# Peptides against a protein of PDB entry 7UQJ, part 328

Target 1, 160 residues: chain A of PDB entry 7UQJ
Amino acid sequence: PELYQNFNITPPRGVLFHGPPGTGKTLMARALAASCSSDERKITFFMRKGADILSKWVGEAERQLRLLFEEAKKHQPSIIFFDEIDGLAPVRSSKQEQIHASIVSTLLALMDGMDNRGQVIVIGATNRPDAVDPALRRPGRFDREFYFPLPDVKARFKIL

## One batch from the design tools (peptide; made by RFdiffusion4, then SolubleMPNN)

Design b2_p28_5_s2 (from b2_p28_5, 14 letters changed)
Fold by OpenDDE base, seed 1:
Structure b2_p28_5_s2 (fold): chain B 160 residues (1-160), chain C 160 residues (1-160), chain D 160 residues (1-160), chain A 28 residues (1-28)
Amino acid sequence: as target 1 above (160 residues)
Amino acid sequence: as target 1 above (160 residues)
Amino acid sequence: as target 1 above (160 residues)
Amino acid sequence: PLVIHRAEVLELAETDLSALYDLIAFPP
């Protein structure tokens, strides 16, 4: 909050965390949620796995996405974290698009429908940014990307 | 490096990390890749989940495995890490073998086809070593096994 | 062990760890297993993911649960950890109950069938305690619940 | 609140890392 206020930067609606698996994307999303939460201003953190949305809500995934965004809007300020978002929103040119095209379309519509005044940040985490539908990576959606490099060895040995 | 030189030991082609889930197998494989990487010698780390290979590449999993090994060979020295390898290579006596027999056979052939001079190490991680096809655990494949025990708690309470 | 001995507290048969994902539930369950394990008394730790039981053992999940509990009983003292138990035991009023009702019923029966003298502790981890069948949360089953809050950020930034 | 830090998971991994470095260390 203060960082965005101090820099007069409109908080991104969507942030894509990408990098190899186990680089700490999920951990960072939580650390962000917690760091932005003060005693006076609790941030509500919603987490979903892309694969879980497909496996657990077959035929209702779109409705569950809508409910999630509505709930996040109701509990502002909030963070929606999609772990493994490449599982939810495969590239449209991929053979998997036929299976998930409606879910991707729903997520696009929900991200586009977030008012600029909404204190809802969406964080997507992926191991394969190129496996995420490019439509999600456009301005007004996941328009900021953060690469999570492999931890440099020199940096790791300093934390031991 | 120096240890293999000092002992005149041929580096294993395949290492099986086994132990209960979240013992840090994936993190270890990455830490290894990082620590073996110097400023002069970067190790390329390739990571795949066994379940992802089956779910994401249905009908192309064999081709994707071949491409992965070719890419790893091109970017030597390299580590190929298969997380949840028991998802890729179920025990042949299991009911799942019919679905994955060709993928297992491809992985076997790729591991057998690694030249002894290749600086490609394959790390498989599993929570169930007995659920990994014994053919993968033979000499020239995953011929070294590392058990990842549950982290001892005495060590953890000192960091609280 | 000592804690239960010192407090004259009957060890809970089932403990539900709940809280947002990656709050350390899995890691805590492991830490508990290791803390209860001494050089003289090794605790056998069994881990299963709820989603894995459903996806990997379709049509045999009930048998695999029975075998797991039998194996845990054979290797006492033991901990059975179900990660993502909400994937195994959805709320009975949910649309998913039809798919998993028999698995839930089997788990209930197995938890009820644990003799009070058995040194088998069952730990369930969930991100959604309200998505776990309330029948599992009754006395004699997962009758103790531990909330894993979001780690306070001030504590996390001190370890960076 | 048991805050299991990423560092601890790494450290626990790294204690067994010596034997594993010994196993996967590419010759120079």
Scores: peptide ipSAE 0.007, ipTM 0.268, DockQ to the pose 0.085; fails the geometry check
Fold by OpenDDE base, seed 2:
Structure b2_p28_5_s2 (fold): chain B 160 residues (1-160), chain C 160 residues (1-160), chain D 160 residues (1-160), chain A 28 residues (1-28)
Amino acid sequence: as target 1 above (160 residues)
Amino acid sequence: as target 1 above (160 residues)
Amino acid sequence: as target 1 above (160 residues)
Amino acid sequence: PLVIHRAEVLELAETDLSALYDLIAFPP
């Protein structure tokens, strides 16, 4: 709190957890939600998958994102966790590109529309940081990135 | 709750996760904590390191342990996770031995003083189970042990 | 090896991690893989997503599964982790059903074809155990199941 | 081959956790 006030740093509205799959991003987000939840301050944890936003919410994804942010705002303090947020990235297919671009634009607008006073944190998790739309990584959005290294970075770099 | 009441089984007050370093003990404890916090029942997860109890709390470690257990009791249902609980073990130095012995005795008293009805679970994690005071491993304390083997092929099959 | 030989228990070739999303299944699988690798014995961890097997490998999924198992066999001791293995389940669409059925049958054949001497462990993770083909859950396949429980206090006391 | 060594998992995850807790710590 005080550190961000002193540095005129807008508290990150969004945090990007990135790193190889199964480095604990989802687990960390849940552990954070659980650990930040005291009896006095119950943090509501909302979880969505990027792929589910596209597949289950075909035609309603934007509305469901709005509802999610409204519900998160209603249940402050809250965490919205987007697992596989790179799943919202436009795939190279034209009709999906338009739908995905619209969903990403809606997410951007929702993140921009969060008052700095809102106790809503958005955590995005990705295995492919480069597949996340750069617009999501701008200040006031996912402006903090946490690399979840593969445990033992030194030994793992022999990826095929 | 009800299952343990029906079977007259004293619910384990403490669980010892032991196994070689980085077996996922901390990760499992956190996963468990995350996996115990539902929308209806948020579990408060308290984490402390055994080494931090000795180094950061020199002269207050006992008070901080009491406060931790009080806070965990206030925020029920809760988990207290002691990472590196073997770090509370007396090191071979005389002055640290007295401090460590007192901290361990305080932890024992706190674990013994937990009402069986308290929804506080204590998880200890260690890489050195033999360095954990045997008094901590008695019934009503860390009376459940989970071995996180080095999943060398032999030990993997025992978890699986 | 020897323990299972003595009990005539066919060592589980496959382990199903199931439970709600973000319960730490993937993280545990990685922590297991990590923990298996010593300086002397590096365990090769192979990871695939069920959804990627279907989407990225359309027309080659079977060949890629075979290659994966061959590569895992070449790099013993190894873990093959299938995240979201329920993503291999037939979706309600007929043409995908045939492809999925063939992929599942190939996976079954590969699991059945693993010599008990192979230091290859297959871990499947799912959020929907009921969406996993029951044939995968038979002895010699995913014959061990680990429930990563929901965050409900009730389920935790059963693991503890 | 993805070789994961153990020890670095915990330490890195913890250090990032404290920073992440400080970051996510909703002010009182």
Scores: peptide ipSAE 0.022, ipTM 0.226, DockQ to the pose 0.067; fails the geometry check
Fold by OpenDDE base, seed 4:
Structure b2_p28_5_s2 (fold): chain B 160 residues (1-160), chain C 160 residues (1-160), chain D 160 residues (1-160), chain A 28 residues (1-28)
Amino acid sequence: as target 1 above (160 residues)
Amino acid sequence: as target 1 above (160 residues)
Amino acid sequence: as target 1 above (160 residues)
Amino acid sequence: PLVIHRAEVLELAETDLSALYDLIAFPP
């Protein structure tokens, strides 16, 4: 938090946390929300599960995404955390293409519509970054990626 | 791990990690596995998701549980981590009672059949401890419970 | 904790939790304390922040460390958790060398003076393990290190 | 099975999540 202010680094609009299951991606997102919260500046944390947006809100998923981003904008500074974002925006598979394409398009538009002046950060977590639509991984969207290796893997975190 | 040896505390066979989503239950289980591993003594970590055992292995769930516990015993010292264990062993709801009762009974028998001399620990993670069958929360099973509270963020977490 | 007993692993006197800020080091220390506590055997958890020991107790830091270890010995079984231990025991930098060297020497002596029969475990947490004086990272002190790749947020574990 | 080795947990540490904190810091 303090380092970005000091370095005048524009915070990314979207951060992709990727790595194997139970590597603590969700935990990191919460920790970042906590660490960025001060007594003077409370951060609002919104958590959604990608599969829940698809399954619980059949036909309303786009509206739920819009409402989420509107509420996050209203409660700035805010973090929107999408757990299992590959469940929300899977790489186009033939049988569900239209519904997924519409939800992906809505999420893309919402991320693109976050003006650089907004204090809203989006964090996506996935166990399968290659299962996330590549359009979400472009500049101005999830343009920063953090690999969460297994504790036991001699994994150099490559910040890609 | 080493703390319990110094404290002469009998290790539980089963540990229930419970608390809100994204409070680091899975991370804690992995970090515990990593912490218990040394260069001399490698711990084998088995991760299963409760919903996956029910959904992917319809009619084979009991066999998959047996195989998991056999493999964990073969690869001692080991940790079996059940993510979303409430999905595997829900509190008896009337309509699916037979299949769930059989899987719960198998898991109970496998936990009860872990000899106290075995180097196998079972960790269950749930967001809803009250949705876990009370029979699993008894002594000799998941007899230790750890609450993973939400971070004491002076941030208004609205989980909508 | 219980894993180590099953695994016949000699408990370290000191465990260094290292990893980036927020990574759940404090949460893990609290969870370990909780996990080691039973209904029969309550573990006393002492938390201190390295920077607080230096800044709040100028000239009394050594005495505060001694008192902390005495109180931990009195309330066995106990965990002493040093958050930001790099703030307490930085690698010798020229300008503050004498005061830091004295505090480091006191901490070393206190850790060395913990008889193996004592039920006191010291957990140090740092975001910069290389900023911790190497003398603290030797056998019989912080001789076990655990990397925390992933943050957990300031959660009050309630031991149920 | 995933075998988790202590040494491999340690090597993950050096990834500068300060850079992640830097990246996620809300501008003032």
Scores: peptide ipSAE 0.014, ipTM 0.334, DockQ to the pose 0.089; fails the geometry check

Design b2_p28_5_s2 (from b2_p28_5, 14 letters changed)
Fold by OpenDDE base, seed 3:
Structure b2_p28_5_s2 (fold): chain B 160 residues (1-160), chain C 160 residues (1-160), chain D 160 residues (1-160), chain A 28 residues (1-28)
Amino acid sequence: as target 1 above (160 residues)
Amino acid sequence: as target 1 above (160 residues)
Amino acid sequence: as target 1 above (160 residues)
Amino acid sequence: PLVIHRAEVLELAETDLSALYDLIAFPP
């Protein structure tokens, strides 16, 4: 409370971490969860991979998302971190299979259903913010974006 | 050279970064590449995902590994970072398909074939070190292991 | 034990994080503390601001530093993070009030008094490493420095 | 929100990664 209270910073409902692979998006999300936890206020950190939600829960991904948000609400203050969210929530204009459209719609509804007073923060990480449905990037959802550049390492990262 | 020269520490041939997802293994590997690079000495950083080598190069994964090590040797000093190496090199005692056994065998041979004088460091990252073939964890391969614990929120931040 | 034993690397007594304001030095220190904590091994993280040590403990800053190091030693493994350490430990060649000289001398003595076996790491963060007393930047103190560049400015962190 | 910039983490790790290793590699 005090860090957010002292800064009068309302925690964003959703934060998009975007940037190249291995830019520390996932580490940051965990570090945020840890740094915001005190002895009095343990933050519960939920991590899911976008691809795992699609692959492990074929036809149940929507239910798993609902359960995740319910569990996060039950254990608030909490952080839900979606790694590779572009795998979960691809752009609607792409030839989406009906499955992807349903998952995106469920995630949108869950993010919209988060009360302003809820101590649940959602962090999405992606390597391709442009591959994420623009509806997720609107106010009240992933309305804050953090770019994780490659370290300006004069070392030529040849991603071959 | 000088840091390793001054300490007479032979750079490990292979370093295993292990720990839960999003503990900064990939970030650390990139940070290593960056830190070891000076204006005079650029380290070339090669990054591969274990799963991508299996999926993108079905039947050519061994060739791609060889090409990667050749390119790393050509651009030395270099770091090869394998993210999710447990996906590339699963334990041999598991009911592995012949493909997995071949890839592991190729990676072992490539790591063993690295000259002690080679300015090529291999970093493997995994969430499950016990799922990595024990042969990869032997001296002269991934002989140094770094545990990346979860940023465990239970770290009592006594902000005294 | 084993990682330091196997590498014969004496853990640094102190690490200096330096770079422009907003370059995540404080967050990195927290993330590191968190990432080093496991279920078995909780790292205790102590955070102090240099300016707060001067302002809150006028005439007792030295005693508070001693108590902080004792508490960190009692709760080892531990990290002591000094944010804005340039406020605590200004360069001796500056027209320092006698108070600042005493605090710097106490911090030097405390860092020098840390046994090589002590699982206490000190992290100092500053925006101005050149404003930090060079005596703190010597081997056995803040002997390791990390530069935090401005993120390549195009990533407008709109902290909305 | 505290934002650890990767560039910062990496440039941190760039300048003295052995310190970061020593920090991260709190010996078990």
Scores: peptide ipSAE 0.005, ipTM 0.359, DockQ to the pose 0.067; fails the geometry check

Design b2_p28_5_s3 (from b2_p28_5, 12 letters changed)
Fold by OpenDDE base, seed 4:
Structure b2_p28_5_s3 (fold): chain B 160 residues (1-160), chain C 160 residues (1-160), chain D 160 residues (1-160), chain A 28 residues (1-28)
Amino acid sequence: as target 1 above (160 residues)
Amino acid sequence: as target 1 above (160 residues)
Amino acid sequence: as target 1 above (160 residues)
Amino acid sequence: PLVISAAEVLELAESDPSALYELIAFPP
């Protein structure tokens, strides 16, 4: 938010962090929330695991998503971080189609309903970008993607 | 391993990384694995989620742990990283006592059975150190603990 | 820096290594420094004992801290390792309050004054984390803590 | 997809938050 405001650039609605597990996706999201917070402007960081929303709130996942976005809007500037977002919004597969379809549709609608002036950033993290519903990866949603590779040999020299 | 060998220090058998979610526990473990790998000495990094071992291998979790430790020994120097280790070896609670007790007992035996010369480091990560069986936190097991605090607002400026 | 760089974790300003004596805190810090050095990128490792700064430079400890941080900045990427940091920045106790208060204040200011772009990591080691001024353990300073427990007798043979 | 190592984003966040912002805001 602040970083974005300082540049007069509208923040992306959604950023997808993807890459192998333990490449720092969640940490980066926290770091972003943190760096964008100044003494004058605290950013509220909301963290949810995709699987937790689906598992804890079977039948209320849509409502929980709505409440999360409302709370994020109430506490703007804010970051909503979805860890393991592929667990929340998987590619539509036949056997669980209806529940996932409604959750995906709700998340799509919530992301689409974010006004460009909204000081809410949504970050999704996944190890499987191809398992995220392609509709979420379209412009105006998770339209920016950051790949977190495994540290290569050169990156080993940067990890040491 | 290498880092420890270069200093003639035997690596701890087990290191517990604990702290709030998204504080970089998994990342640090990968970083350590990468860092300890030289061109002459590649460290093999094994990653498992505690909940995944329990959920995917109901009834074979002990065998999977044994195989993991055997594979790690075969590919030494190696790091075994257990993410969410509290999901694998929770404090003994009444309702699931037997299955968890056997898995914990196997993990304890595997950690105890690591010879002092074995170039295998075990890293456990948890958000709930108190939810990890105290027997695993004893000396010779996860006897080193690393706390990963949340970056505060100013430290948050130091995580981005 | 590099370790943290590769994982997109901004290095904590300060990392506190704590635990019983002989648990390998100093050794781990040296190991991290050595590991962080590649052929292409040498990390400069500065080691100071907290008690030595206070004892050798009675009346100049503040200046020595400033010079140390300036030198570390000049030779970035760098690690400053304070062994026995509780000797440098004890909890404010009545009889030595003034000298310790100024040194603590200087260390706080130096850690706070580290720009986010500075490739300087500060590692503090102590056997007594509760003897370290809580102001140093706040976020933006020694905001990450790593506990080095004593290995059991068999595990002590694994640290040495 | 922008390939940014978990090194580069930090280095950028530290060294040039503007460049990180540009990278985040305007992926090439």
Scores: peptide ipSAE 0.020, ipTM 0.368, DockQ to the pose 0.280; fails the geometry check
Fold by OpenDDE base, seed 3:
Structure b2_p28_5_s3 (fold): chain B 160 residues (1-160), chain C 160 residues (1-160), chain D 160 residues (1-160), chain A 28 residues (1-28)
Amino acid sequence: as target 1 above (160 residues)
Amino acid sequence: as target 1 above (160 residues)
Amino acid sequence: as target 1 above (160 residues)
Amino acid sequence: PLVISAAEVLELAESDPSALYELIAFPP
């Protein structure tokens, strides 16, 4: 936060964390929330799993997303972390997943509706960035991507 | 590894990493594998999700576990990491989860059958240690448990 | 590295990792080196123990530090990790440690002499940040500090 | 001084070495 302010940089609205399983995507989001929290400025951290929203909230998923974004905005500065976002926001063109097009559209609308001055960062984590709807990866949404490589076995060998 | 050798301590057969979601359990296991790997001594890292073994290998889960342990033993020194092990090894006494008792029994037998001299470490990660069968948490199995706290929001506040 | 370039941000010269023994300071430095290394951009990792430099290189410690920084600069992008840096860089005001004032002065000069555009990061790890010369903790040196809390004692014992 | 658990720092290192580097490079 202050770094972005100090450099006159607006924080991104959305960041996609992608990489193989167990590369630290979820902890990074927590670490960001905790590192950006001071005594004066507590960041509220909201975590949701994409698959949980689909499976637990069938028919209410859109409302749950709206409530999540409203609560995050109410408690700003905030981070909304979607773990396994490829489960929440599958590619619309997949013939099998067209049933979830409304949920993806709701998430898109919520991300587009965020004020650029809002202190709400949305982090999506996935192991399959290509399975995420490309519309979510556009400017003003998840427009920044962090690749979490497997800790390079080769790089480690040269360092050890 | 070297620490255990230096202290004449036998490495544990199994370690339970437990704590809230996204506290770095999976990454710590990968980092351990990496830090213990040198140019002279490469640790082979095997990762499986507990839920994936149940969902993808219905009826073959026991065989897949046996193959995993055999492959780990063949490629020792090795780490077997079970992410979401509560999904693989639910509490036997839960009436709803009796269907998985055979898989849990197989994992118990595989952990008991590891030679104490084997350079195979098993790491189980869970968000719900109480949902893991207590038999897995006994001496000679996951007899060592790491709590991954939420990054202490309070500890950060004093230093920020 | 790339993120710093992407954001036009100059990397710090030095970072102090401090916290109780075996809190992962050394592991972190190795993990950083590994994670920042890609196939295209290999980070060279240099590790030294502060006590080893004092004990093994009596009378040559200053030369060894110079060679280390020159080699790191030659092989940039690079990380220089000083484990137990309180052993290398004791507080100058301690009457017992005046003999090491020249070594501390050499390290200060080497850190001050790093080009701000250089891709050399210096990480110092200590269990006793108050035993490190305050001159090393000033802006342009180890001006950034990370506290490594004890992972819950139960956690640490079971990985090791 | 930024307080980060060893696990967090490890995850930052492996997950976003750049944000760990930013965190390191630009403590709040």
Scores: peptide ipSAE 0.013, ipTM 0.336, DockQ to the pose 0.269; fails the geometry check
Fold by OpenDDE base, seed 5:
Structure b2_p28_5_s3 (fold): chain B 160 residues (1-160), chain C 160 residues (1-160), chain D 160 residues (1-160), chain A 28 residues (1-28)
Amino acid sequence: as target 1 above (160 residues)
Amino acid sequence: as target 1 above (160 residues)
Amino acid sequence: as target 1 above (160 residues)
Amino acid sequence: PLVISAAEVLELAESDPSALYELIAFPP
């Protein structure tokens, strides 16, 4: 967040962190929140897990997403981190369409409704970027993707 | 790696990485595996997810754990990383006792059976250290715990 | 931390994390600092950026290094992390020799002056290990190097 | 998709926030 302001570059509204499990996507989001948070400018970091939003907020997931974005806007500069975002907004498979479609539509609307002046950045993390609804990967949403490779086993940590 | 030796701390056989989701536990384990692997000394990194061992290997989880430790011993120096180890060895709650007790007992036996000379290190990662069976947190098992705090701006890395 | 002792490796006074920008050096250092601090043993983590030491402390860099090591020793067990250590201790190029030589000499003396019993570990991170003064890479200083490879080039950094 | 390790982005965030920003803002 603050990184972007110092460079007069408009922050992306959404960043998709993707890569195998344990490549540090969530750590990165947290570390970005921490690194962008200076003594002068605390960034409020909101973390939600996609599976938790669906499982804990059955029937209220949309409201909880709205509240999350409102709270993030209220406490700007803010980072909203969705861990396992593929759990929140899976690719629309026919049989679970209604509940998932509504959550996806709400998230899309919230991503689209972020004023470009809002110091709110959304980070989605997934192990399966192709399991994320392609509508979320469009410009103005998660329009930037960071692939977190396995620290390749060939990653020759040369401990000399 | 080097950090512990300056403290005259005997390497635990097992290390518990714990902390909030996405504090980098898995990344750290991977980076430790990478970091400890030199050009001269490749560390073999084995990653398993606790939930996957229970779900994919229902009835074979013990055998798979044994095979994993044997393979790690065969390919020593090795790191075995259990992501979400609270899923593998949850605190024994009364109603699911038998299957969990068997997996826990096998993991305990494997941790205890590691020759101190064995170039095999076990890393468990969890978001809920108190959800890990206390028997795993004893000396000679996961006897070292690494708390991965939120990189809160006030980086009081209070590792508990 | 634990990984080294299983391999009968004497703890280095200093660990050099090196690899391309971003490969996780700073994260690893933070997470090591995190990891090494237990409930019983809080490790004090000191982070300094090499460029900041040179730029902010022009004429006081040596004093600041001494104070940093004294404070680390006072708050032992401690980790001193130098991010961008190539900025602190670049390879002696002819024209900037005097100021850099003095800072390098001070850092060398501080690394050498660490009692092996001192619970102070120094981690240097750099993107350019060959830009670090070779004198720092000698036994008893940054005598262990952790190469943080690019997650192999074949995992194309597709920034989308 | 930028193949950046979390470690990479964190390091860049700490070491060269500008380079991280450039990397994030102007993915190659």
Scores: peptide ipSAE 0.032, ipTM 0.370, DockQ to the pose 0.251; fails the geometry check

